Peptides against a protein of PDB entry 4Z5W. Designs and how they scored, part 12

Target 1, 305 residues: chain A of PDB entry 4Z5W
Amino acid sequence: IPDVFLELNKLWYFSAQSNLFNGEMPRSLSNSRSISLLSLRNNTLSGQIYLNCSAMTNLTSLDLASNSFSGSIPSNLPNCLRLKTINFAKIKFIAQIPESFKNFQSLTSLSFSNSSIQNISSALEILQHCQNLKTLVLTLNFQKEELPSVPSLQFKNLKVLIIASCQLRGTVPQWLSNSPSLQLLDLSWNQLSGTIPPWLGSLNSLFYLDLSNNTFIGEIPHSLTSLQSLVSKENAVEEPSPDFPFFKKKNTNAGGLQYNQPSSFPPMIDLSYNSLNGSIWPEFGDLRQLHVLNLKNNNLSGNIP

## One batch from the design tools (peptide; aimed at target 1 N87 L184 P245 G256)

Design b1_p11_2_s2 (made by RFdiffusion4, then SolubleMPNN; from b1_p11_2, 7 letters changed)
Fold by OpenDDE base, seed 3:
Structure b1_p11_2_s2 (fold): chain B 305 residues (1-305), chain A 11 residues (1-11)
Amino acid sequence: as target 1 above (305 residues)
Amino acid sequence: MSSFLTSVDPS
């Protein structure tokens, strides 16, 4: 990418995603006073990620996903006082989240999906201080770590939590009951165990639940048949989605399905590929907004209602 | 196999 951004003093949006750009990010771009949205996703950019936050006073969205950047996660990003959305997916950091992210009050949406992030306990302890954090994607990190169950963890404004395919051990963490605005939960493809907790049915905004491919036991909690978002349409608060899309990995070597907003997901309960027992509750018929109920590959018995 | 979610194309 050429170093010409000093002349582009009115540039508000720069999208150069899905190209063949290589080398480092231009210094003039890292010092741009005008830029609000920067997307360089899916290139071959390299070197250290450096942003001059004192110069980049208009920066609100940063997508650097799927690049060959090296080194540490930039600890100065909390100094970008308007920065709301960060997508650092598929950047191989091999690092922990910086302690400075405790001060990241502008942060609303963060993804480190498949970024070799380590120490989930430290990550969650840091990120709970981000009071405006609504979307958190941590898929394909923390391999074989234990998901912390510390009740003191608080994500009060969390809407979307995705921590899939981490081989995480532990149980469904009780601290999630402190997130009453949670709309989407994906904890699929882990090694989570125990029972599915009844308090999940008290999350009145939860319309997408994926607990598939774990080691859950016991009965399906009856409280899931009373999920208010799946009974009535009235509670679909269209909140501003993150500036980065979501992708659903399918079994086919075809590209993932892209979803631009959490509201674009079909309302779903996926409990497939566990060790759940007991009957299917007939009260699942009350979930009139439910599009997908996936209970396959469990130990369920009795009549299908 | 069930799907999982990411913020980048898994391809």
Scores: peptide ipSAE 0.427, ipTM 0.908, DockQ to the pose 0.916
OpenDDE base, seeds 1, 2, 4, 5: peptide ipSAE 0.437, 0.426, 0.423, 0.425; ipTM 0.913, 0.910, 0.904, 0.912; seed 1 fails the geometry check

Design b1_p11_2_s3 (made by RFdiffusion4, then SolubleMPNN; from b1_p11_2, 8 letters changed)
Fold by OpenDDE base, seed 3:
Structure b1_p11_2_s3 (fold): chain B 305 residues (1-305), chain A 11 residues (1-11)
Amino acid sequence: as target 1 above (305 residues)
Amino acid sequence: GPSFILSVDPN
């Protein structure tokens, strides 16, 4: 990418995703006063990620996913006072989240999907201080760590939590009960155990629940048959979605299905590939908004209602 | 294969 951004003093949006750009990010771009949205996703950019936050006063969205950047996660990003959305997916950091992120009050959406992030306990302890954090994607990190269950963890404004395919141990953490605005929860493809907690049914905005491919036992909590978002059409004012899309991996090599907003996901309860027992509750028939109920590969018995 | 959500194309 040429170093010409000093001349582009009115540039607000720069998208150069899915190209073949290599080398380092231009210095003039890292010092741009005008840029609000920057996307360089899916290139071969390298070197250290450096942004001059004192200069980049208009920066609101940063997507550097799927690049060959090296080094640490930039600890100065909280100094970018308007920065809301960060996508650092598929950047191999091999690092912990910086302590400075405790002060990241502008942050609303963060993804480190498949970025070799380590120490989930430290990550969650830091990120709970981000009072405006609504979307957190941590898929394919923290391999074989234990999901912390410390009740003091609080994500009050969390709407989307995705921590899939981490081989995480532990139980469904009780601290999630402190997130009453949670809409989408994906904890699939882990090694989570215990029972599915009844308080999940009290999350009135929860319309997408994926607990598939874990080691859960016991009965399906009856409270899931009363999830308010699945009983009645929520007149939910669509809040601003993250500036980065979501992808669901398909079984075929034909690419992931893209979802531009959390609301684009079909309302779903997926409890498949666990060790759940007991009956299917007939009250699942009350979930008039439910599109997908996946209970396959469990130990369920009795009549199908 | 695994089916889960990411913020990048898994392919």
Scores: peptide ipSAE 0.485, ipTM 0.932, DockQ to the pose 0.796
OpenDDE base, seeds 1, 2, 4, 5: peptide ipSAE 0.471, 0.474, 0.463, 0.456; ipTM 0.925, 0.928, 0.925, 0.922

Design b1_p11_2_s4 (made by RFdiffusion4, then SolubleMPNN; from b1_p11_2, 8 letters changed)
Fold by OpenDDE base, seed 1:
Structure b1_p11_2_s4 (fold): chain B 305 residues (1-305), chain A 11 residues (1-11)
Amino acid sequence: as target 1 above (305 residues)
Amino acid sequence: MPSFLTSVDPN
């Protein structure tokens, strides 16, 4: 990318995604006073990620996903006082989330999906201080770590939590009950155990639940038949989505299905590929907004209602 | 196999 962004003093949106750009991010771009939205996703950019937050006073969205950047996560990003959305997916950091992110009050949406992030306990302890954090994607990190169950963890404004395919051990953490605005939860493809907790049915905005491919045991909690967002349409709060898309991986060899907004997901309960027992509750028939109920590959018995 | 979500195409 040429180093000409100093002359582009009115440039508000720069999208150069899905090109063949290589080398480092140009210094004039890292110092742009005008840029609000920056997307360089799906290129071959390299070197350290550096942004001059004192210069980049208009920066609101940063998408650097699927690049060949190296080194540490930039600890100075909280100094970008308007920065709301960060997509760092598919960047091989091999790092922990920096402690400075405790001060990241502008942050609303964060993805580190498949970025070799380590220490989930530290990551969640840091990110709970981001009071405006609504979307958190941590899929394909933290390999074989334990999902912390510390009840003091609080994500009060969290709407979307995705921590899939991490081989995480532990149980469904009680601290998620402190997230009453949660709309989408994906903890699939882990090694989570124990029972599915009844308090999940108290999350009145939860319309998408994926607990598939874990080691959950016991009965399906009856409280899931009373999820208010799945009973009535009135609770579907369409909130502003993050500036990055989501991808649903169905098969190993198929491309992911792209979803531009969380509201574009069909309302779903997926409990498939566990060790759940007991019956299917007839009261699942009350979930008039439910599009997908997936209970396959469990130990369920009795009649199908 | 069950699906999971990411913010990038895993391919």
Scores: peptide ipSAE 0.423, ipTM 0.915, DockQ to the pose 0.899
OpenDDE base, seeds 2, 3, 4, 5: peptide ipSAE 0.416, 0.417, 0.411, 0.404; ipTM 0.916, 0.914, 0.911, 0.907

Design b1_p11_3 (made by RFdiffusion4)
Pose (drawn by RFdiffusion4):
Structure b1_p11_3 (pose): chain A 291 residues (1-233, 242-249, 256-305), chain P 11 residues (1-11)
Amino acid sequence: IPDVFLELNKLWYFSAQSNLFNGEMPRSLSNSRSISLLSLRNNTLSGQIYLNCSAMTNLTSLDLASNSFSGSIPSNLPNCLRLKTINFAKIKFIAQIPESFKNFQSLTSLSFSNSSIQNISSALEILQHCQNLKTLVLTLNFQKEELPSVPSLQFKNLKVLIIASCQLRGTVPQWLSNSPSLQLLDLSWNQLSGTIPPWLGSLNSLFYLDLSNNTFIGEIPHSLTSLQSLVSKPDFPFFKKGLQYNQPSSFPPMIDLSYNSLNGSIWPEFGDLRQLHVLNLKNNNLSGNIP
Amino acid sequence: PPSYITSVDPD
């Protein structure tokens, strides 16, 4: 990509995604005062990611995903004070999230999916301090690590939480109850154990729950039949493993408890869930009748 | 079949 961005001082939108571009991002792009939306995803771009946050005061959305970049996660990113969305998926950082991210107050959406992020314990202790974070994708990282149960963790305004296919040990942590506005929860494809916590049924905005492919035991909590959003009625897309979904509400309401060791019966009170589109209880130890 | 969500096309 040519280094001509000093000359293009009115450029607020640049999208070069899904091309064959390689090499580093030109430094002038890293200094652009006018750029707001930048999407370079799905290229062969490489090198240490450098962004001058004193210079890029209009940067609001950054998508460098699925590229050949290496090095660390830039620690100066919180200083890009208008930056609201970062898609850093499929960049092989082989690194931890910098502590400075606790100060990233403009951040509302973050994806490190399949990015070789280590130490989920430190990553979550940091990111809980980003007060406006509404969506977090940590899928395909933290391999075989433990999902922290430390009760001090609070993600208050969190709407979407996805940490799948990390083979995470531990249980569904109670501190998730500190995210009362949670809409979409995906903990699937992990090594999670224990029972399914009844408090999940207390999440009034939750419409999508994927607990599939874990080691969960015990009963289906009765509170799931009283889930409010299941009983009664921005750009950074998601892929489901790939089928694209543009926003969290693009996912039909679902309960997927499949591929676990769950026991007991199916509650008749599930009939109360009139807004439920998908119920997947396959590959469990469930017994009794079908209500 | 089980599934999971990501932010990029896995293929």

Design b1_p11_3_s1 (made by RFdiffusion4, then SolubleMPNN; from b1_p11_3, 6 letters changed)
Fold by OpenDDE base, seed 3:
Formats: sequence, structure tokens, C-alpha cells
Structure b1_p11_3_s1 (fold): chain B 305 residues (1-305), chain A 11 residues (1-11)
Amino acid sequence: as target 1 above (305 residues)
Amino acid sequence: EPHFLLSVDPN
């Protein structure tokens, strides 16, 4: 990418996704006063990520995903006072989340999907201080770590939590009961155990639940048949979506399904590939908004309602 | 094959 961004003093949005750009990010770009939205996703950019937050006073969105950046996670990002969304997916950091992220009050959406992030306990302890954090994607990190269940963890404004395919041990964490605005939970493809907690059915905004491919036991909580978001068409509040899309991996060599907003996901309960027992509750028939109910590969018995 | 969510195309 050429070092010409000093001349582009009115440039608000720069999207150069899915190109063949290589080398370092231009210094003039890292010092741009005008840029609000920066996306360089899916290139071959290299070197250390550096942003001059004192210069980049308009920066609101940063997507650097799927690049060959190296070094540490930039600890100065909390100094970018308007920065809301960060996508650092598929950047191999081999690092912990910086302690400075405790002060990241502008942060609303964060993804480190497949970024070799380590120490989930430290990550969650830091990120709970981000009072405006609504979307957190940590898929393909923290390999074989234990998901902390410490009740003191609090994500009051969390709407989307995705921590899939980490081989995480532990149980569904009680601290999630303190997230009453949770709409989407994906904890699939882990080694989570215990029972599915009944308090999940008290999350009135929860319309997408994926607990598939774990080691859960016991009955399906009857409280899941009363998930308010799946009973009634509440007006989906047009919530500010993250500036990065979500992808669902498919079993086919076809590209992943892209979802530009959480509201684009079909309402779903996926409890497949566990060790759940008991009956399918007839009251699942009350979930008039449910599009997908996946209970396959469990130990369920009785009549199908 | 694993079906899970992430913020990049898994391919």
C-alpha cells in the first residue's frame, strides 16, 4: 500500500479487503486524522501493528483480520478514544490480552478468532472492565484451558459471546447469568461438562444457543421452553451490529455462511452431540419463533411431542 | 466437520 494518506485528508472510509497487499501498513495511514473505518482484512500485510492513537482521533473501526502481522497486541489501542470495533481474527499473536484493555471504554466489539490468544482467565478478567463491550468473539484460542466460572466476572452489556472450538474444560459459567442482554451464545466444540443450567432460560433476549459438541449430561432444562425471544416476536431492536461479519463454518468445501448482523442468524437451539437424557419437552411447541432445534446424538428417550 | 461461529471465513 503506498504511503500517500497524508494527502487524503478527507478520507473517512478505507476498505481494501481481499486484495494482494503485502509489506507493512503505511506510516501515513497509521497517522491519519480523517479515517474512521479502516479495513485491510484478507491481505498479506506484515510487521508489527502500530497505530498513532493521538493522531487517529476519528478511528472508530479497525479490521486487520487475516493478515501476516507479527509481534504483540498493540497495548496503546485504548488511547484511540473513539475506537469501537476491532477485528484481529486470524492474526497469529501468540500472546495474552494486554492489561491496558481494562481501560478500553470505547470498545463495543472485539474478535480474536483464531489468533493464538492465551490465558482465558486473564482475558476475561481484563475484558470485564470494558463497560461498553457487547460482542466478544474468542473462537479457536485458549486450547485446552479451563473456562473460568468465577461468579465475580461481570459482562453487563454483553449481547454476543462466541468461544467455540477451544477444547475448553469446565461448566457453563454462572457469571453469564449477569448478562441479561445476551442474544447469542456459542460455546460449541469444547469439552464443557455438567448440566445445562436452568438460568439460561431466564435470558429473555437469547435467540441463538449453541452448546453442541460438548459433554453435557442430565435433562434439558424446562426453562428453555420459555425463552421469551423465541415465544414472542418482540421487535428486534435494531442494535448496532459489529462492523465485522460473522461466519458459520460449513461441512462442505463451500465458503462459510456470512452473517452481517446477529439478527441475521436463524433463531436456534443446538444441543446436539452431548450426553443429555430425559424427554423432549412438549412445551418446545410454544417457541413459535424457533427455526432450528437440533437435539441429535444425545441419550434422549420417550415420545417425540 | 465443526460448525461454529467466527469473524473470518474459515476457508
Scores: peptide ipSAE 0.415, ipTM 0.910, DockQ to the pose 0.780
OpenDDE base, seeds 1, 2, 4, 5: peptide ipSAE 0.411, 0.414, 0.410, 0.410; ipTM 0.911, 0.913, 0.910, 0.910

Design b1_p11_3_s2 (made by RFdiffusion4, then SolubleMPNN; from b1_p11_3, 4 letters changed)
Fold by OpenDDE base, seed 2:
Structure b1_p11_3_s2 (fold): chain B 305 residues (1-305), chain A 11 residues (1-11)
Amino acid sequence: as target 1 above (305 residues)
Amino acid sequence: EPFYILSVDPN
């Protein structure tokens, strides 16, 4: 990418995703006063990520995912006072989330999917201080760590939590009960154990629940049959989605399905590939908005309602 | 294969 951004003093949106750009980010780009939206996703950019937050006063969205950046997570990002969305997926940091992120009050959406992030306990302890955090994607990190269950953790405004494929141990953390606005929860492909907690059914906005491919035991909580978002068609308030799409891989050979909004996911309860027992509750029939109920590969018995 | 959500194309 040429170092010409000083001359582009009116540039608001720069999207150069899915190209063949290599080398470092131009210094002039890192100092751009005009840029609000920066997407360089899916390139071969290298070097350290450095943004002059004192200069980049208009920066609201940053997508650097799928690049060859190295070094640490930029600790100064909280100084970008308007920065709301960060996609750092598929950047191999091999790092912990910086302590400075405790001060990241502008942050609304964060993804570190497959970024070799370490220490989930520290990460969540830090990120709970981000009071405006609504979307958190941490898939493919924290390998074999324990999902902290500390009840003091609070993500009051969290709407989307995705921590899939981390081989995480532990239980469904009770601190999630402090997130009453949670709409999408994906904890699939971990080593989570225990029972599925009944309080999940109290998350009235929860329309997408994926707990598949874990080691959960016991019965399916009957409270899941009363998930309000799945019983009644509430007008999904079109909330501003993160400026990065979500992808769900469906098959080995198929491209990931792109979901531009969390609301684009089908209403789903996936509890497949666990060790759940008991019956399928007939009251699942009350979930009139439910599109996908996946209970396969469990120890369920009785009649199919 | 694992089917999970992420913010980049897994491909």
Scores: peptide ipSAE 0.420, ipTM 0.909, DockQ to the pose 0.759
OpenDDE base, seeds 1, 3, 4, 5: peptide ipSAE 0.408, 0.411, 0.426, 0.400; ipTM 0.907, 0.905, 0.909, 0.903; seed 4 fails the geometry check

Design b1_p11_3_s3 (made by RFdiffusion4, then SolubleMPNN; from b1_p11_3, 3 letters changed)
Fold by OpenDDE base, seed 4:
Structure b1_p11_3_s3 (fold): chain B 305 residues (1-305), chain A 11 residues (1-11)
Amino acid sequence: as target 1 above (305 residues)
Amino acid sequence: EPFYITSIDPD
């Protein structure tokens, strides 16, 4: 990418994703006063990520995902006072979340999916201080760590939490009950154990629940049959979605389906591939908005209602 | 093979 962004003093949106750009991010770009949205996703950019936050006063969205950046997570990003969305997926940092991120008050959406992030306890302890954090994607990190269950953890405004495919141990953390606005929870493809807690059914905005491919035991909590978002059409005001899309594979041979908004996911309860027992509650029939109920590969018995 | 949500195309 040429170092010509000083001349582009009116450039607001720069998207050069899915190209073959290599080398370092131009210095003029890292100092751009005009750029609000920057996406360089899916290139071969290298070097250390550095943004001059004092200069980049208009930066609101940063997507550097799927590049060959090296070095540390830039600890100065909280100084980018308007920066809301960060996508650092598929950047191999091999690092912990910087302590400075507790001051990241502008942050609304963060993804470190498949970025070799370590120490989930520290990450969550830090990120809980981000008062405006609504979307957190941490898929494919923290390999074989324990999901912290510390009740003091509080994500008050969290709407989307995705921590899939981490081989995480532990139980469904009770601190999630402190996130009453949670809409989408994906903890699939972990090694989580214990029972599915009944308080999950009290999350009135929860329309997408994926706990599949874990080691959960016991009965399906009856409270899931009363998830308000799945019983009635909520007049949910569509809040601004992250500037980065979500992707989910449907099969081994197909590419990931793109979901531009969390609301694009079908209302779903996926509890498949666990060790759940008991019956399928007939009251699942009350979930009139539910599109997908996946209970396969469990130890369920009785009649199918 | 795991099917999960990410913020980048898995392909």
Scores: peptide ipSAE 0.461, ipTM 0.921, DockQ to the pose 0.730
OpenDDE base, seeds 1, 2, 3, 5: peptide ipSAE 0.455, 0.450, 0.439, 0.454; ipTM 0.921, 0.920, 0.917, 0.919

Design b1_p11_3_s4 (made by RFdiffusion4, then SolubleMPNN; from b1_p11_3, 3 letters changed)
Fold by OpenDDE base, seed 4:
Structure b1_p11_3_s4 (fold): chain B 305 residues (1-305), chain A 11 residues (1-11)
Amino acid sequence: as target 1 above (305 residues)
Amino acid sequence: EPFYITSVNPD
């Protein structure tokens, strides 16, 4: 990418995703006063990620995902006072979340999916201070760590939490009960154990629950049949979605399907590939908005209602 | 193979 962005003093949106750009990010780009949205996703950019937050006063969205950046997570990002969305997926950091992210009050959406992030306890302890954090994607990190269950953790405004495919141990953390606005929870493809807690059914906005491919035991909580978002068409407050899309594979041979908004996911309860027992509650029939109920590969018995 | 949600195309 050429170092010409100083001359582009009106450039608000720069998207150069899915190209073959290599080398470092141009210094003029890292100092752009005009850029609000920067997407360089899916290139071969390298070097240290550095943004001059004092210069980049209009920066609201940063997508650097799927690049060959090296070094540390830039600890100065909280100084980008308007920066809301960060996608750092598929950047191999091999790092912990910077302590400075405690001060990241502008942050609304963060993804470190598949970025070799370590220490989930520290990450969550830090990120809970991001009071405006609504979307957190941490898929493919924290390999074989324990998901902290510390009740003091508070993500008050969290709407989307995705921590899939981390081989995480532990139980469904009770601190999630402090996130009453949670809409999408994906903890699939971990090694989570214990019972599925009944309080999950009290998350009135929860329309997408994926606990599949874990080691959960016991009965399906009856309270899941009372998830309000799945009973009635509540006016889903169209809140601003993250500036980055979500992707989910449906088939091993297919590309990831793109979901531009969390609301684009079908309302779902996926509890498949666990060790759940007992019956399928007939009251699942009350979940009139439910599109997908996946209970396969469990120890369930009785009649199918 | 795991099917999971990411913020990038897994391909």
Scores: peptide ipSAE 0.483, ipTM 0.924, DockQ to the pose 0.715
OpenDDE base, seeds 1, 2, 3, 5: peptide ipSAE 0.457, 0.455, 0.460, 0.477; ipTM 0.919, 0.919, 0.918, 0.922

Design b1_p11_4 (made by RFdiffusion4)
Pose (drawn by RFdiffusion4):
Structure b1_p11_4 (pose): chain A 291 residues (1-233, 242-249, 256-305), chain P 11 residues (1-11)
Amino acid sequence: IPDVFLELNKLWYFSAQSNLFNGEMPRSLSNSRSISLLSLRNNTLSGQIYLNCSAMTNLTSLDLASNSFSGSIPSNLPNCLRLKTINFAKIKFIAQIPESFKNFQSLTSLSFSNSSIQNISSALEILQHCQNLKTLVLTLNFQKEELPSVPSLQFKNLKVLIIASCQLRGTVPQWLSNSPSLQLLDLSWNQLSGTIPPWLGSLNSLFYLDLSNNTFIGEIPHSLTSLQSLVSKPDFPFFKKGLQYNQPSSFPPMIDLSYNSLNGSIWPEFGDLRQLHVLNLKNNNLSGNIP
Amino acid sequence: SFIVSYSDSSP
């Protein structure tokens, strides 16, 4: 990509995604005062990601995903004070999230999916301090690590939480109850154990719950039949494993408890869930009748 | 199934 961005001082939108571009991002792009939306994803771009945050005061959305970049996660990123969305997926950082990210107060959406992020314990202790974080994708990282149960963790405004296919040990942590506005929860494809916490039924905005492919035991909590959003009625897309979904509400309401060791019966009170589109209880130890 | 934030295709 040519180094001509000093000359293009009115450029607020640049999208070069899904091309064959390689090499580093030109430094002038890293200094662009005017750039607001930048999408370079799905190229062969490489090198240490450099962004001058004193210079890029208009940067609101950054998508460098699925590229050949290496090095660390830039620690100066919180200083890009208008940056609201970062898609860093499929960049092999082989690194932890910098502590400075606890100061990233403009951030509302973050994806490190399949990015070789280590130490979920430190990563979540840091990101809980980003007060405006509404969506977080940590899928395909933290391999075989333990999902922290430390009760001090609070993600207050969190709407979407996805940490799948990390083979995470531990249980569904109670501190997730500190995210009362949670809409979409995906903990699937992990090694999670224990029972399914009844407090999940207390999440009034939750419409999508994927607990599939874990080691969960015990009963289906009765509170799931009283889930409010299941009983009664911005750009950074998601892919389901790939089928594209543009926003969290593009996912039909779902309960997927499949591929666990769950026991007991199916509650008749599930009939109260009139807004439920998908109920997947396959590959469990469930017994009794079908209500 | 699980959710990611990238497509399966790439040039």

Design b1_p11_4_s1 (made by RFdiffusion4, then SolubleMPNN; from b1_p11_4 with F2Y V4L)
Fold by OpenDDE base, seed 4:
Structure b1_p11_4_s1 (fold): chain B 305 residues (1-305), chain A 11 residues (1-11)
Amino acid sequence: as target 1 above (305 residues)
Amino acid sequence: SYILSYSDSSP
């Protein structure tokens, strides 16, 4: 990418995703005063990520995902006072979340999906201080770590939590009960155990629940039949989506299905590939907004209602 | 299937 962004003093949106750009991010780009949205995702960019947050006063969205960047996670990003969305997916950092992210008050959406992030306990302890954090994607990190269940963890404004395919151990963390605005939860493809907690049914905005491919035991909590978002349409809070798309990986399609916003996901309960027992509750019939109920590959018995 | 914030499609 040419180093010409100093001349582009009116450039508000720079989208150069899905090209063949290599080399480092231009210094003039890292110092752009005009750019609000920067997307360089799906290229072969390299070097260390450095942004001059003192210069980049308009930066609101940063998508650098699927690049060959190296080095540390930029600890100065919290100084980008308007930066709301960060997609650092598929950047091999091999790092922990910087402690400076405790001060990241502008942050609303963060993805480190498949970024070789380590220490989930530290990551969650840091990120809980991001009071405006609504979307957190941590899929394909923290391999075989334990998902912390410390009740003191608090994500008050969390709407989307995706921590899939981490082989995480532990249970469904009770601190998620402190996230009453949670709409989408994906904890699939882990090694989570224990019972599915009944308090999940109290998450009135939860329309998408993926607990599939875990080691959950016991009965399906009857409280899941009372998920208000799946009973009635009234609670669809249209909030601004993250400035990065989601992709649902299917086994057969390399690219996955793209979802531009969390609300584009079909209302779903996926509890498949667990060790759940007991019956399918007839009251699942009350979930009139439910599009997908996936209970396959469990130890369920009785009649199908 | 699980959710990602990137496509596995190579550039």
Scores: peptide ipSAE 0.490, ipTM 0.899, DockQ to the pose 0.940
OpenDDE base, seeds 1, 2, 3, 5: peptide ipSAE 0.479, 0.482, 0.489, 0.479; ipTM 0.892, 0.894, 0.897, 0.898

Design b1_p11_4_s2 (made by RFdiffusion4, then SolubleMPNN; from b1_p11_4 with F2Y I3L)
Fold by OpenDDE base, seed 3:
Structure b1_p11_4_s2 (fold): chain B 305 residues (1-305), chain A 11 residues (1-11)
Amino acid sequence: as target 1 above (305 residues)
Amino acid sequence: SYLVSYSDSSP
């Protein structure tokens, strides 16, 4: 990318995604006073990520996903006082979340999916201080770590939590009961064990639950049949979504479905590929908004209601 | 299947 952004002093939106751009990010771009939305996703950009937050006072959204950047996560990003959304997916950092992110009050949406992030305990302890954090995507990190169950962890405004395919050990963490606005939970493709906790059914905004491909045991909590978001057409107020799309990664090389908004996900309960026993509750019939109920490959018995 | 914030499509 040419170093011409000093001349582009009115440039508010720059999208150069899905090109063949190589080399480093231009220094003039890292110092742009005008840019609010920056997307360089899906290129071959390299080097260290550096942003001059004192210059980039209008920066609200940053998508650098699927690039060949290296080095540390930029610890100065919390100084970008308007920065709300960050997509650093598929950047191989091999790092922990910076301690400076405790001060990242502008942050609303963060993705590090497949970014070689380490130490989930430290990451969650840091990110709980981000009071405006609504979307957190940490899929394909923290390999074989333990998902912390520390009840003191608190994500009050969390709406979307995705920590899939980490081989995480532990149980469904009790601290998620402190997230009453949770709409989407994906903890699939881990090594989570124990029972599915009944308090999940008290998350009245939860319309998408994926606990598939774990080691859960016991019965399906009857409280899941009373998930209010799946019983009634509550007009979920479309709160501002993250500026980055989600993709449903299938084991088949067929391009995953793109979802631009969390609201575009079909209402779903996926408990497939566990060791759950007991019956399918007839009261799943009360979930009139449910599009997908996946209970396959468990130890369930009795009649199908 | 699980959720990510990137496409596996090469540029």
Scores: peptide ipSAE 0.532, ipTM 0.908, DockQ to the pose 0.928
OpenDDE base, seeds 1, 2, 4, 5: peptide ipSAE 0.530, 0.516, 0.518, 0.519; ipTM 0.906, 0.903, 0.904, 0.910

